# Designs tried in a protein design run: peptides against a protein of PDB entry 5D63. Part 16

Target 1, 292 residues: chain A of PDB entry 5D63
Amino acid sequence: SLRRGIYHIENAGVPSAIDLKDGSSSDGTPIVGWQFTPDTINWHQLWLAEPIPNVADTFTLCNLFSGTYMDLYNGSSEAGTAVNGWQGTAFTTNPHQLWTIKKSSDGTSYKIQNYGSKTFVDLVNGDSSDGAKIAGWTGTWDEGNPHQKWYFNRMSVSSAEAQAAIARNPHIHGTYRGYILDGEYLVLPNATFTQIWKDSGLPGSKWREQIYDCDDFAIAMKAAVGKWGADSWKANGFAIFCGVMLGVNKAGDAAHAYNFTLTKDHADIVFFEPQNGGYLNDIGYDSYMAFY

## One batch from the design tools (peptide; aimed at target 1 C214)

Design b1_p12_5_s4 (made by RFdiffusion4, then SolubleMPNN; from b1_p12_5, 7 letters changed)
Fold by OpenDDE base, seed 1:
Structure b1_p12_5_s4 (fold): chain B 292 residues (1-292), chain A 12 residues (1-12)
Amino acid sequence: as target 1 above (292 residues)
Amino acid sequence: SFSEELHKLYVD
């Protein structure tokens, strides 16, 4: 079963992703096929899948950038019906915005079926061009047509997954206490994370004893990421991953405050030193406290 | 607390 999360949704047949045109929040904005760049944010192509309680395998899909929802125009079952962005809510009862998402017959890709019409999200003619039409189209779950098959590349982690990644890291103190602040986290590429760090002014910030030392740097980085998230995305119900840790050295006679994020595969954490922008697998401290 | 004591030992 597909988990709640943020996904980059890529066609199984051609290198095209489900894109909300221009990231517009206007009702009726076309959802189209568009090229993407791996390991980047792909701003208009991220979708928050929210599972509907008590409705098996059924979700709303909120565009992260616009805050609008994938919507089958008039809920029509006619082949070629437009799929658009439209205002909505995460737990709507509007069948135009409810999507049953299950594995295709190939076991790796998914199909996206409108709950009401029972038609499928279709990259029309498998057109790989930017702006290609995405529409509702007749189909079956077992059909092999790649026009209706989509890879769901998960771009986020749950708090539980983040917790698990922390727990298996060797640089955690025996007295560790973690505090989870949110439920789902968009995990940024390091390049984006670094850019936020640069834009925050931290690279030019001066270390000063106690008044602006390691904890200030670490908290400032988290604040910068939080602000970046708020300024960048209109969707709600997720956070941007950026953790703060307090750690003690092996000798137990020194402590440090620093940040951390998740690796690309989301399986591990990597430490981030906000005083110099460095990523480290070993920062020289074992964390006794984290919040993220 | 233990954590508070550790934090007092900051390097940076």
Scores: peptide ipSAE 0.039, ipTM 0.710, DockQ to the pose 0.230
OpenDDE base, seeds 2, 3, 4, 5: peptide ipSAE 0.032, 0.030, 0.039, 0.037; ipTM 0.694, 0.690, 0.719, 0.698; seed 2 fails the geometry check

Design b1_p12_6 (made by RFdiffusion4)
Pose (drawn by RFdiffusion4):
Structure b1_p12_6 (pose): chain A 292 residues (1-292), chain P 12 residues (1-12)
Amino acid sequence: as target 1 above (292 residues)
Amino acid sequence: ASFAQTSWDTLK
């Protein structure tokens, strides 16, 4: 089963993503194929998949930017029916916004079926051009047609996954305690994490004993990332990944506060120095506390 | 001392 999370959904035949046109919140805004840039935030192309209770392999798909849902127009089973963004809720009973998502016959990509119509999300004619029509279409679960096959590229981690990445890190103090604050996190590319640091004003902040020292920088960065999350996205039910750690050096005589993020493959953590914007695999301190 | 340093000294 596809896990709850945030996905960039890529056609298996051509490198087009499912894109809510112009990120518009208007009802009926077309969902289309569009090119994308890896290791960036693709602002119109991120979808929060919310599992439906007791309805196997069925989800709502909420565009992260607009807060609107993937909707099969009037639930029609006619091939070519429009797939648009539409107002809705995470756990709706409206079958126009319910999607059964299971692995295709290639075992890697998925097919997306409308719960009401039993038709599939289809990149019409496999068109790779920007703005190509995506429609509901007749199809089967097992066929190889790439027009109806989609890679769900996971862009978020659960809290359990973040905890696992931290636990595998070699720079964790024996007294370490972690404090988990949310359940699902959008993992940022370093390019975006850095842009938030720049936009927070922290690059210009001066170190001052106690009144604006390492703790202040780290907490400010976390707060800046939290503000960025709420100000940038309309969908609810996730948080942005940015951790704060306190650590101690090997000699046991100096402590430091700093931030951390995750690697692209989501398996490991990387430390971030908020005083200078650097990313480090070893910051010189073993973490005895973290909150994220 | 910073909060991080003070916290560490308390733990010790």

Design b1_p12_6_s1 (made by RFdiffusion4, then SolubleMPNN; from b1_p12_6, 8 letters changed)
Fold by OpenDDE base, seed 1:
Structure b1_p12_6_s1 (fold): chain B 292 residues (1-292), chain A 12 residues (1-12)
Amino acid sequence: as target 1 above (292 residues)
Amino acid sequence: MSLAEQLWLALQ
């Protein structure tokens, strides 16, 4: 079963992703196929999948950028019916915005079926061009047509997954206490994380005893990421991953505050030093507390 | 003393 999370949804046949045109929040904005760049923020191509309670394998799909929802126009079962962005809510009962998402017959890709019409999200003619039509189209779960098969590349982690990644790390103190602030986290590429760090002014900030020391740097980075998230995305129900850790050295006579994020595969954490923008597998401290 | 140091001491 597909987990709640943020996904980049890529066609199984051609290098095209499900894109909300121009990231517009206007009702009726076309959802189209568009090229993407791996390991970058594909701004208009991220979708929050929210599972509907008591309806098996059924979700709403909220565009992260616009805050609007994938919508089958008039819920029509006609082949070629437009799929658009439209205002909605995460737990709507509107069948135009309810999507049953299950594995295709190949076991790796998914098909996206409208709950009401029973038609499938289709990259029309498998067109790889930017702006190619995405529409509702007749189909079956067992068909192998790549026009209706989609890879769901997960771009987020749950709080439980983040907790598990922390628990696997060797640089965690035995007295560790973690405080989870949110339920789902968009994980940024390091390039984006670094850019936020640069834009925060931290690279030009000077360490000063007490008045601006390690905790100030770490908190400032978290605040910068939080603000970036709030300013960049209109969807709700997720956060941007940026943790703060307090750690102690091996001797137990020095402590430090620093940040951390997740590796590309989401399996591990990597430490981030906000005083110099460095990523480290070992920052020289064992974390006794974190909040993220 | 940083926050990190203060809280570490509090945990001893």
Scores: peptide ipSAE 0.345, ipTM 0.914, DockQ to the pose 0.900
OpenDDE base, seeds 2, 3, 4, 5: peptide ipSAE 0.032, 0.344, 0.267, 0.038; ipTM 0.704, 0.917, 0.890, 0.723; seed 2 fails the geometry check

Design b1_p12_6_s2 (made by RFdiffusion4, then SolubleMPNN; from b1_p12_6, 7 letters changed)
Fold by OpenDDE base, seed 2:
Structure b1_p12_6_s2 (fold): chain B 292 residues (1-292), chain A 12 residues (1-12)
Amino acid sequence: as target 1 above (292 residues)
Amino acid sequence: MSLAEKLWLELK
């Protein structure tokens, strides 16, 4: 079953993603097909799927950018009914905003069925053009129509997944203590992570004994990422992944504070040195503490 | 002494 998380939702037939037009938070904003660029932040095309307790395979889909929810207009079962962004809440009872999401017959893609109408989210005519209509349409779970099949590309990790990635890293000290701050984390491409670092002013910051040392750099980076997240996205219930680690060298006579993020496949961590913007698989320290 | 150094001394 689909896990809670942030997804880029891509059509199985054409290179088009589910896009909230202009990222607008206005009620009734069209949800449309739109092109996307892999390994980038597709700003209007990220959706937080929140599972509904005690309702099997059913979710709300919150647009990360606008903070509004995928909504079947009037909950109509008529083919061609508009799918729009609309204000809502993660655990709404409004069937217009409840979506049953299960694997399609191909075992890889998903279908998105409106809970009330039982119609499916459909890229009308499989149109790959920007702004193509996405609508509710009649269908069945077992049919192979690619207009109604969607890949859910996971863009986030759970705290448990992050914890697991840390745990299997060879540069974790035996005394390691991790402090998890959030439940779900959007994982940024390194390019975006680096840009946040640049924009923070840290590249121009000078190491100074105690007053602005490794701790300050690492904390400043985390703060910058956090602020970027807060300023960029209107949805709640997630954080932007950026960890702080405290580590000790092999000899045990030097310590360092640094950052870390997750690799593209979310399976591993990579260390980030906020003093120079470098990514390293081995930063020369074993982490005895982290918070993220 | 950095926080990293201080905490290491306390936690090791």
Scores: peptide ipSAE 0.388, ipTM 0.924, DockQ to the pose 0.874
OpenDDE base, seeds 1, 3, 4, 5: peptide ipSAE 0.388, 0.385, 0.385, 0.388; ipTM 0.924, 0.924, 0.923, 0.924

Design b1_p12_6_s3 (made by RFdiffusion4, then SolubleMPNN; from b1_p12_6, 7 letters changed)
Fold by OpenDDE base, seed 2:
Structure b1_p12_6_s3 (fold): chain B 292 residues (1-292), chain A 12 residues (1-12)
Amino acid sequence: as target 1 above (292 residues)
Amino acid sequence: MSLAEQLWLQLK
């Protein structure tokens, strides 16, 4: 079953993603097909799927940018009914905003069925053009129509997944203590992570004994990422992944504070040195503490 | 000393 998380939702037939037009938070904003760029932040095309307790395979889909929810207009079962962004809550009882999401017959893609109408989210005519209509449409779970099949590209990790990635890294000290600050984390491409670092002013910051040392750099980076997240996205219930680690060298006579993020496949961590913006698989320290 | 150094000294 689909896990809670942030997804980029891509059509199985054409290179088009589910896009909230202009990222607008206005009620009734069209949800449309739109082109996307892999390995980038597709701002209007990220959706937080929140599972509904005690309702099997059923979710709300919150647009990360606008903070509004995928909504079947009037809950109508008529083919061609508009799918729009609309204000809502993660655990709403409004069937217009409840979506049953299960694997399609191909075992890889998903279908998105409105809980009330039992119609499916459909890229009308498989139109790959920007702004193409997405609508509720009649269908079945077992049919192979690619207009109603969607890949859910996971853009986030759970705290448990992050914890697991840390645990299997060879540069974790035996005394390691991790502190998990959030439940779900949007994982940024390195390019975005670096840009946040640049925009923070850290590249121009000078190491100074006590007053602005490794701790300050690492904390400043985390703060910058956090602020970027808060300023960029209107949805709640997630954080932007950026960890702080405290580590000790092999000799045990030097310690360092640094950052870390996750690799593209979310399976591993990579260390980030906020003093120079470098990514390293081995930063020369074993982490005895992290918070993220 | 840095926080990293301070905490390490406390933990080792």
Scores: peptide ipSAE 0.405, ipTM 0.931, DockQ to the pose 0.898
OpenDDE base, seeds 1, 3, 4, 5: peptide ipSAE 0.402, 0.402, 0.398, 0.400; ipTM 0.928, 0.929, 0.927, 0.929

Design b1_p12_6_s4 (made by RFdiffusion4, then SolubleMPNN; from b1_p12_6, 7 letters changed)
Fold by OpenDDE base, seed 1:
Structure b1_p12_6_s4 (fold): chain B 292 residues (1-292), chain A 12 residues (1-12)
Amino acid sequence: as target 1 above (292 residues)
Amino acid sequence: MSLSQQLWEALK
């Protein structure tokens, strides 16, 4: 079953993603097919899937950028019915905004069925052009039509997944204590993470004994990422992944504060030195505490 | 003493 998380949703037939046009929060904003760039944010193409309690395989889909929800216009079962962004809530009872998402017959892609109408999200005619219509369309779960098949590429991790990644890392001290601040985390590409670091002013900041030392740098980076998240996205119920670690050296006589994020595959952590913007697999310290 | 050093001293 599909897990709660943030997804980039790509058509199985053509290189097109589900895009909220211009990222607009206006009711009735078209959801369209649009090209995407791998390993980038793809701002208008990220969707938070929130599972509905006690309704199997059924979700709301919140556009991360606009904070609006995928909505089948008037819940109509007519083929060609517009799919739009519309105001809503994560646990709505409005069947226009409830989507049953299950594996297609190929076992790799998903189909997205409107809970009420039982029609499927369809890239009309498999059109790969930017702005191509996405609509509700008749179909069945077992059909092989790629117009209605979508890859759900996970762009986030749960707190449990992050915890597991940390636990696998060899640079964790035996006394480690982790503190989880949120439930779901958008994982940024390193390029974006670095850009936030640059924009924070940290590259020009000088290490100063006590007044602005390692903990200040690490906290400043965490704050910068948090603020970037708040300023960039209108959806709620997720955070941007940026951890703070406190670590001790091998000799046990010196400590350091630094950041960390997740690797592209989300399986491991990578350390980030906010004093120089470097990514390291080994920062020379074993973490005895983290919060993220 | 940094926060990281201070907390380490407290925990060991």
Scores: peptide ipSAE 0.277, ipTM 0.892, DockQ to the pose 0.877
OpenDDE base, seeds 2, 3, 4, 5: peptide ipSAE 0.275, 0.276, 0.269, 0.277; ipTM 0.892, 0.891, 0.888, 0.894

Design b1_p12_7 (made by RFdiffusion4)
Pose (drawn by RFdiffusion4):
Structure b1_p12_7 (pose): chain A 292 residues (1-292), chain P 12 residues (1-12)
Amino acid sequence: as target 1 above (292 residues)
Amino acid sequence: ATAGKNAGYRAP
């Protein structure tokens, strides 16, 4: 089963993503195929998949930017029916916004079926051009037609996954305790994490004993990332990944506060120095506390 | 890239 999370959904035949046109919140805004840039935030192309209780392999798909839902127009089973963004809720009983998502016959990509109509999300004619129509279409679960096959590229981690990445890190103090704050996190590319640090004003902040020292920098960065999350996205039910760690050096005589993020493959953590914007695999300290 | 200034000693 596809796990709850945030996904960039890529057509298996051509490198077009599912894109809510112009990120518009208007009801009826077309969902189309569109090119994308890897290792960036693709602002109109991120979808929060919320599992439906007791309805196997079925979800709502909420655009992260607009807060609106993937909706099969009037629930029609006619091939060519429009797939648009529409107002809705995470656990709606409206079948126009319910999607059964299971693996295709290639075992890697998925097919997306409307719960009400039993038709599939289809990149019409396999068109790779920006703005190509995506529609509901007749189809089967097992066929190889790439127009109806989609890679769900996971862009978020659960709290359990973040905890696992931290636990595998070699720079964790024996007394380490972590404090988990949310359940699902959008993992940022370093390019975006850095842009938030720049926009926070921290690059210009001076170190001052106790009144604006390492703890202040780290907490400020975390707060800046939290503000960015709420100000940038309309969808609810997730958080942005940015951790704070306190650590001690090998000699046991100096402590430091700093931030951390995750690697692209989501398996490991990487330390971030908020005083200078640097990313480090070893910051010189072993973490004895973290909150994220 | 390196660590910035620290806050002195602290017991973990």

Design b1_p12_7_s1 (made by RFdiffusion4, then SolubleMPNN; from b1_p12_7, 6 letters changed)
Fold by OpenDDE base, seed 2:
Structure b1_p12_7_s1 (fold): chain B 292 residues (1-292), chain A 12 residues (1-12)
Amino acid sequence: as target 1 above (292 residues)
Amino acid sequence: AAPGPDMGYREP
C-alpha cells in the first residue's frame, strides 16, 4: 500500500506531472498536467498523501505549496469532471477529496480513484502539454490506459527511514543517540540545500572560538532550512530534512558539530559541513548524537 | 563522555 509521504506524481504515459496551476490556494484552482525537471523541487507538483484511518488505501492529497487539497468538482461521476485544488483538511470526510490509491495492473504505477464517484484521475487524452486537463473519468482498476496511471515518486522519508539510513552509516559512534523531531521529511536536492546555505549568510560567517563555532554553524543551518520550509510551503504535517550531528574523532580527543542530509535514494546520509558548504561521505568524525 | 562539539573546527 502507498505510504504516507510527499509525492511527485507523474503520468505513466507521458512526461507530465500533476500540477496545481500557479500553486494558487484559491478554491477551484485547476489541477493540470505540466512538465517537470528531475531532481528539482517542482514547486506546484508536490503532494502530501495522508492515509485515512480505517479506510483501506484511501488518502487526502494536499498540495505542498498551496496547502489545498485535490478535489473532484461536486464529486461528480461524469467523465471530464474537473479536478481542482480546494480548501480541506487531512482527515476530511468529504468524498470529493478522498482518493483511493492502489497499484495499477502493471504493478508499478498507481491509479487514483475518487472515493465517492469511483471515477479515476485522468490526464485527458494523454496530453503532454503544459496546462493539459486533468479530470475525473470512468475507468476500471485493471484497465491499462496510461491516462489514468501515475507513478508516485516519493520525495520524503519517514522518521523511521531516516533512522535506518543513519544506522547503516559507518560513521556512527557506539554511543550514538538520535532524537527524532518530526514524522515525515521532505528531502531536498543538494542544489536546493546549498542554496539555502548560501542564503543563510553562513558562507560569510566568521568562526569565533566558542561564541560562534561549529555548533553555531550547524544550528544556524538547521534553522535556515526550517525557515525556508516555513516560508516556502503552506501545507503542514511534514518537515524539511536537515540534521545536526555531534561527532568525535577516532582518537577521541576532538569533537565537531555538523549537518547531514539524505542521499537521492534516501538510503544513506551524507554529511554537510556548514562552515564551507561541503558534502562529504566521511567528515572525519563518528556521530554520538543527532537530532533531525 | 565524548569531547564537546566546540572542539571542532574547519577553516572556510
Scores: peptide ipSAE 0.031, ipTM 0.724, DockQ to the pose 0.151
OpenDDE base, seeds 1, 3, 4, 5: peptide ipSAE 0.027, 0.030, 0.030, 0.030; ipTM 0.708, 0.720, 0.719, 0.722

Design b1_p12_7_s2 (made by RFdiffusion4, then SolubleMPNN; from b1_p12_7, 5 letters changed)
Fold by OpenDDE base, seed 3:
Structure b1_p12_7_s2 (fold): chain B 292 residues (1-292), chain A 12 residues (1-12)
Amino acid sequence: as target 1 above (292 residues)
Amino acid sequence: ASAGPDMGYREP
């Protein structure tokens, strides 16, 4: 089954993603097909899928940017019914906002069926233009129509997945203790992570013995990412991934504080030095403590 | 573009 997480949802037939138009939080805002740029944030095109307890393969889809939910207008089963953003809650019982999401017949893409109407989210006519209509449309689970098939590209990791990535890294001290702060994390592209670092003022910050040294830089970076997340997204129930580590060198005579994030494939961690903005596979320290 | 703002966008 589809895991809880943040997804970029792309049509299987054309290079178009499910987009909340203008990222508006207004009820009735159209959800449309729109072009996207790979390996970027695509702000209006991220959806938090929250699984409904005890209802198989069924989710709400919260737009990360607006905090509103994918909604089939009036729950109508009529082909061509608008799909819009609408206020809601993650565990609503409103069938207009409940979506059964399962693999299509091709075994790679998904279909998105409204729980109540049993119609499917459809990129009307497979239109690849920006602003193309997305609507509820009649269909079946087994048909091959690409207008109703969607790739779910996962943009987040669970705390367990992050923990597993850390555990695979060779630069972890035998005394390591990790502290998990959240349940689900949006993983940023390095370019975005770097831009947050730049905007924080850290590149111009002066290292000063004890009063503003490695721990201050590392915590300031985490604080900057946290604030960026809070200021950028209206949805709740997720965090932005940015870890802090304390490490000791192999000789045991020096320690350092630094950041880390996840690689693009989410399988590994990469270290980030907040004093210079560098990404490193080996920062020269083995972590004995992390929080993220 | 409806893909969203560039970096630096903040909401109150």
Scores: peptide ipSAE 0.037, ipTM 0.652, DockQ to the pose 0.020
OpenDDE base, seeds 1, 2, 4, 5: peptide ipSAE 0.026, 0.037, 0.025, 0.031; ipTM 0.685, 0.654, 0.686, 0.643

Design b1_p12_7_s3 (made by RFdiffusion4, then SolubleMPNN; from b1_p12_7, 5 letters changed)
Fold by OpenDDE base, seed 2:
Structure b1_p12_7_s3 (fold): chain B 292 residues (1-292), chain A 12 residues (1-12)
Amino acid sequence: as target 1 above (292 residues)
Amino acid sequence: ASAGPDIGYREP
């Protein structure tokens, strides 16, 4: 089954993603097909899927940017019914905003069925143009029509997945203790992570003994990422991944504070040195503590 | 207490 998480939802037939037009929070804002750029944020095209308790394979889909929810207009079962952004809540009972999401017949893509109408989210005519209509349309689970098939590319990790990634890393001290701060984390591309670092002012910050040293740099980076998240997204229920680590060197005579993020495949961590903006697979320290 | 980060840093 689909896990709770943030997804970039791409059509199985054409290179279009489910896009909330202009990222607008207005009720009735069209959801449309739109081109996307791999390994970028794709601001209006990220959706938080929240599973509904005790309703199998059923979710709300919250647009990260607008904080509004995917909504089938009037819950109509008519083919061509508009799919829009609309105000809502993660655990709504409104069937207009409840979506059953299950694997399609190909076993890779998903279909998105409105819980009430039983119609499917459809890229009308498979139109790859920017602004192409997305609508509710009649269909079946076993139909192979790519207009109704969607790849759910997961852009986030759970705290458990992050924990597992850390546990696989060879630069973890035997005394390591990790502290998890959130449940789900949007994982940023390095380019975005670096831009946040640049915008934070840290590149121009002066190291000063104890008063502004490695821990201050590391915490400032985490704070900058947190602020970026708060300023960038209207949806709730997730965080932006940016960890802080404390580590000790092999000799045991030096310690350091630094950041870390996840690799693109979310399977491992990469260390980030906030004093110079460098990404490293080996920062020269073994972590005995992290919070993220 | 563990060794703190005060005992190491990297200059840019």
Scores: peptide ipSAE 0.035, ipTM 0.706, DockQ to the pose 0.140
OpenDDE base, seeds 1, 3, 4, 5: peptide ipSAE 0.031, 0.030, 0.029, 0.032; ipTM 0.710, 0.701, 0.707, 0.684; seed 1 fails the geometry check

Design b1_p12_7_s4 (made by RFdiffusion4, then SolubleMPNN; from b1_p12_7, 5 letters changed)
Fold by OpenDDE base, seed 2:
Structure b1_p12_7_s4 (fold): chain B 292 residues (1-292), chain A 12 residues (1-12)
Amino acid sequence: as target 1 above (292 residues)
Amino acid sequence: PTAGPDMGYREP
């Protein structure tokens, strides 16, 4: 089953992603195929999949940027029916915005079926051009048509996954306590994480004994990431991953506050030093506390 | 540990 999370949804046949045109929040904004760049944010192409309780394999899909939802126009079962962004809620009962998402016959891609119409999200004619039509189209679960097959590239982690990544890291103190602040986290590329750090002004911030030292830098970075999230995305129900750690050195005579994020595969953490913008696999401290 | 991050900090 597809997990709750943020996905970049890519066509299985051509290098095109499901894109909300111009990221517009207007009702009826076309959802189209559009090119994408791996390991970047792809602003208009991120979708929060929220599972509907007690409805098997069924989700709403909220565009992260616009905060609107994938919507089959008038819920029509006609082939070629427009798929648009439309205002909605995560747990709507509107069948125009309910999507059954299950594995295709190839076992790797998914098909996206409208709950009401039973038609499938289709990249019309497999058109790889920017702005290509995405529509509801007749189909079956077992068909091999790549126009209706989609890879769900997960761009987020659950709090449990983050917790597991931390637990696997060798630089965790035996006394470690972690405090989870949110349920689902968009994991940023390092380039984006670094840009937020730069834009925060931290690179030019002066270290001052006690009054603005390691803990202030680390918390300021987390605050900057939080603000970036709030300013960048209209969808709710997720956070941007940026952790704060307190650590102690091996000798036990020094401590430090620093940040951390997740690796690209979401399996491990990497430490971030907000005082210099460095990424490190070993920051020289073992964490006894984190919040993220 | 009881040691806080005020110990062993780094300078930019």
Scores: peptide ipSAE 0.035, ipTM 0.733, DockQ to the pose 0.155
OpenDDE base, seeds 1, 3, 4, 5: peptide ipSAE 0.030, 0.030, 0.028, 0.031; ipTM 0.716, 0.723, 0.728, 0.726

Design b1_p12_8 (made by RFdiffusion4)
Pose (drawn by RFdiffusion4):
Structure b1_p12_8 (pose): chain A 292 residues (1-292), chain P 12 residues (1-12)
Amino acid sequence: as target 1 above (292 residues)
Amino acid sequence: TTAALNALPRAK
């Protein structure tokens, strides 16, 4: 089963993503195929998949930017029916906004079926052009037609996954305790994590004994990332990944506060120095506390 | 143990 999370959904035949046109919150805004840039935030192309209780392999798909839902127009089973963004709720009983998502016959890509109509999300004619129509269409679960096959590229981690990445890191102090704050996190590309640091004003902050030292920088960065999350996205039910760690050196005589993020493959953590914007695999300290 | 670690000077 597809796990709850945030996905960039890519057509298996051509490198077009599912895109809510112009990120518009208007009811009826078309969902179309569009090109994308890897290792960036694709602002209109991120979807929060919320599992429906007791309804196997069925979800709502909420656009992260607009807060609106993937909706099969009037629930029609006619091939060519429009797939648009529409107002809704995470656990709606409206079948127009319910989607059964299971693996295709290639075992890697998924097919997306409307719960009410039993039709599939289809990149019409496999068109790779920006703005190509995506519609509900007749189809089967097992066929190889790439127009109806989609890679769900995971862009978020659960708290359990973040905890696992931290636990595998070699720079964890024997007394380490972690404090988990949320359940599902959008993992940022370093380019975006750096842009938030720049926009926070931290690059211009001077170190001052106790009144604006390492703890202040680290907490400020975390706060800046949290503000960015709420100010940038309209969907609810996730958080942005940015951790704070306190650590001690090998000699046991100096401590430091700093931030951390995750690698692209989501398996490992990478340390971030808020005083200078650097990313480090080894910051010179073993973490004895973290909150994220 | 944690109190002792928190009492350590913070590095720049």

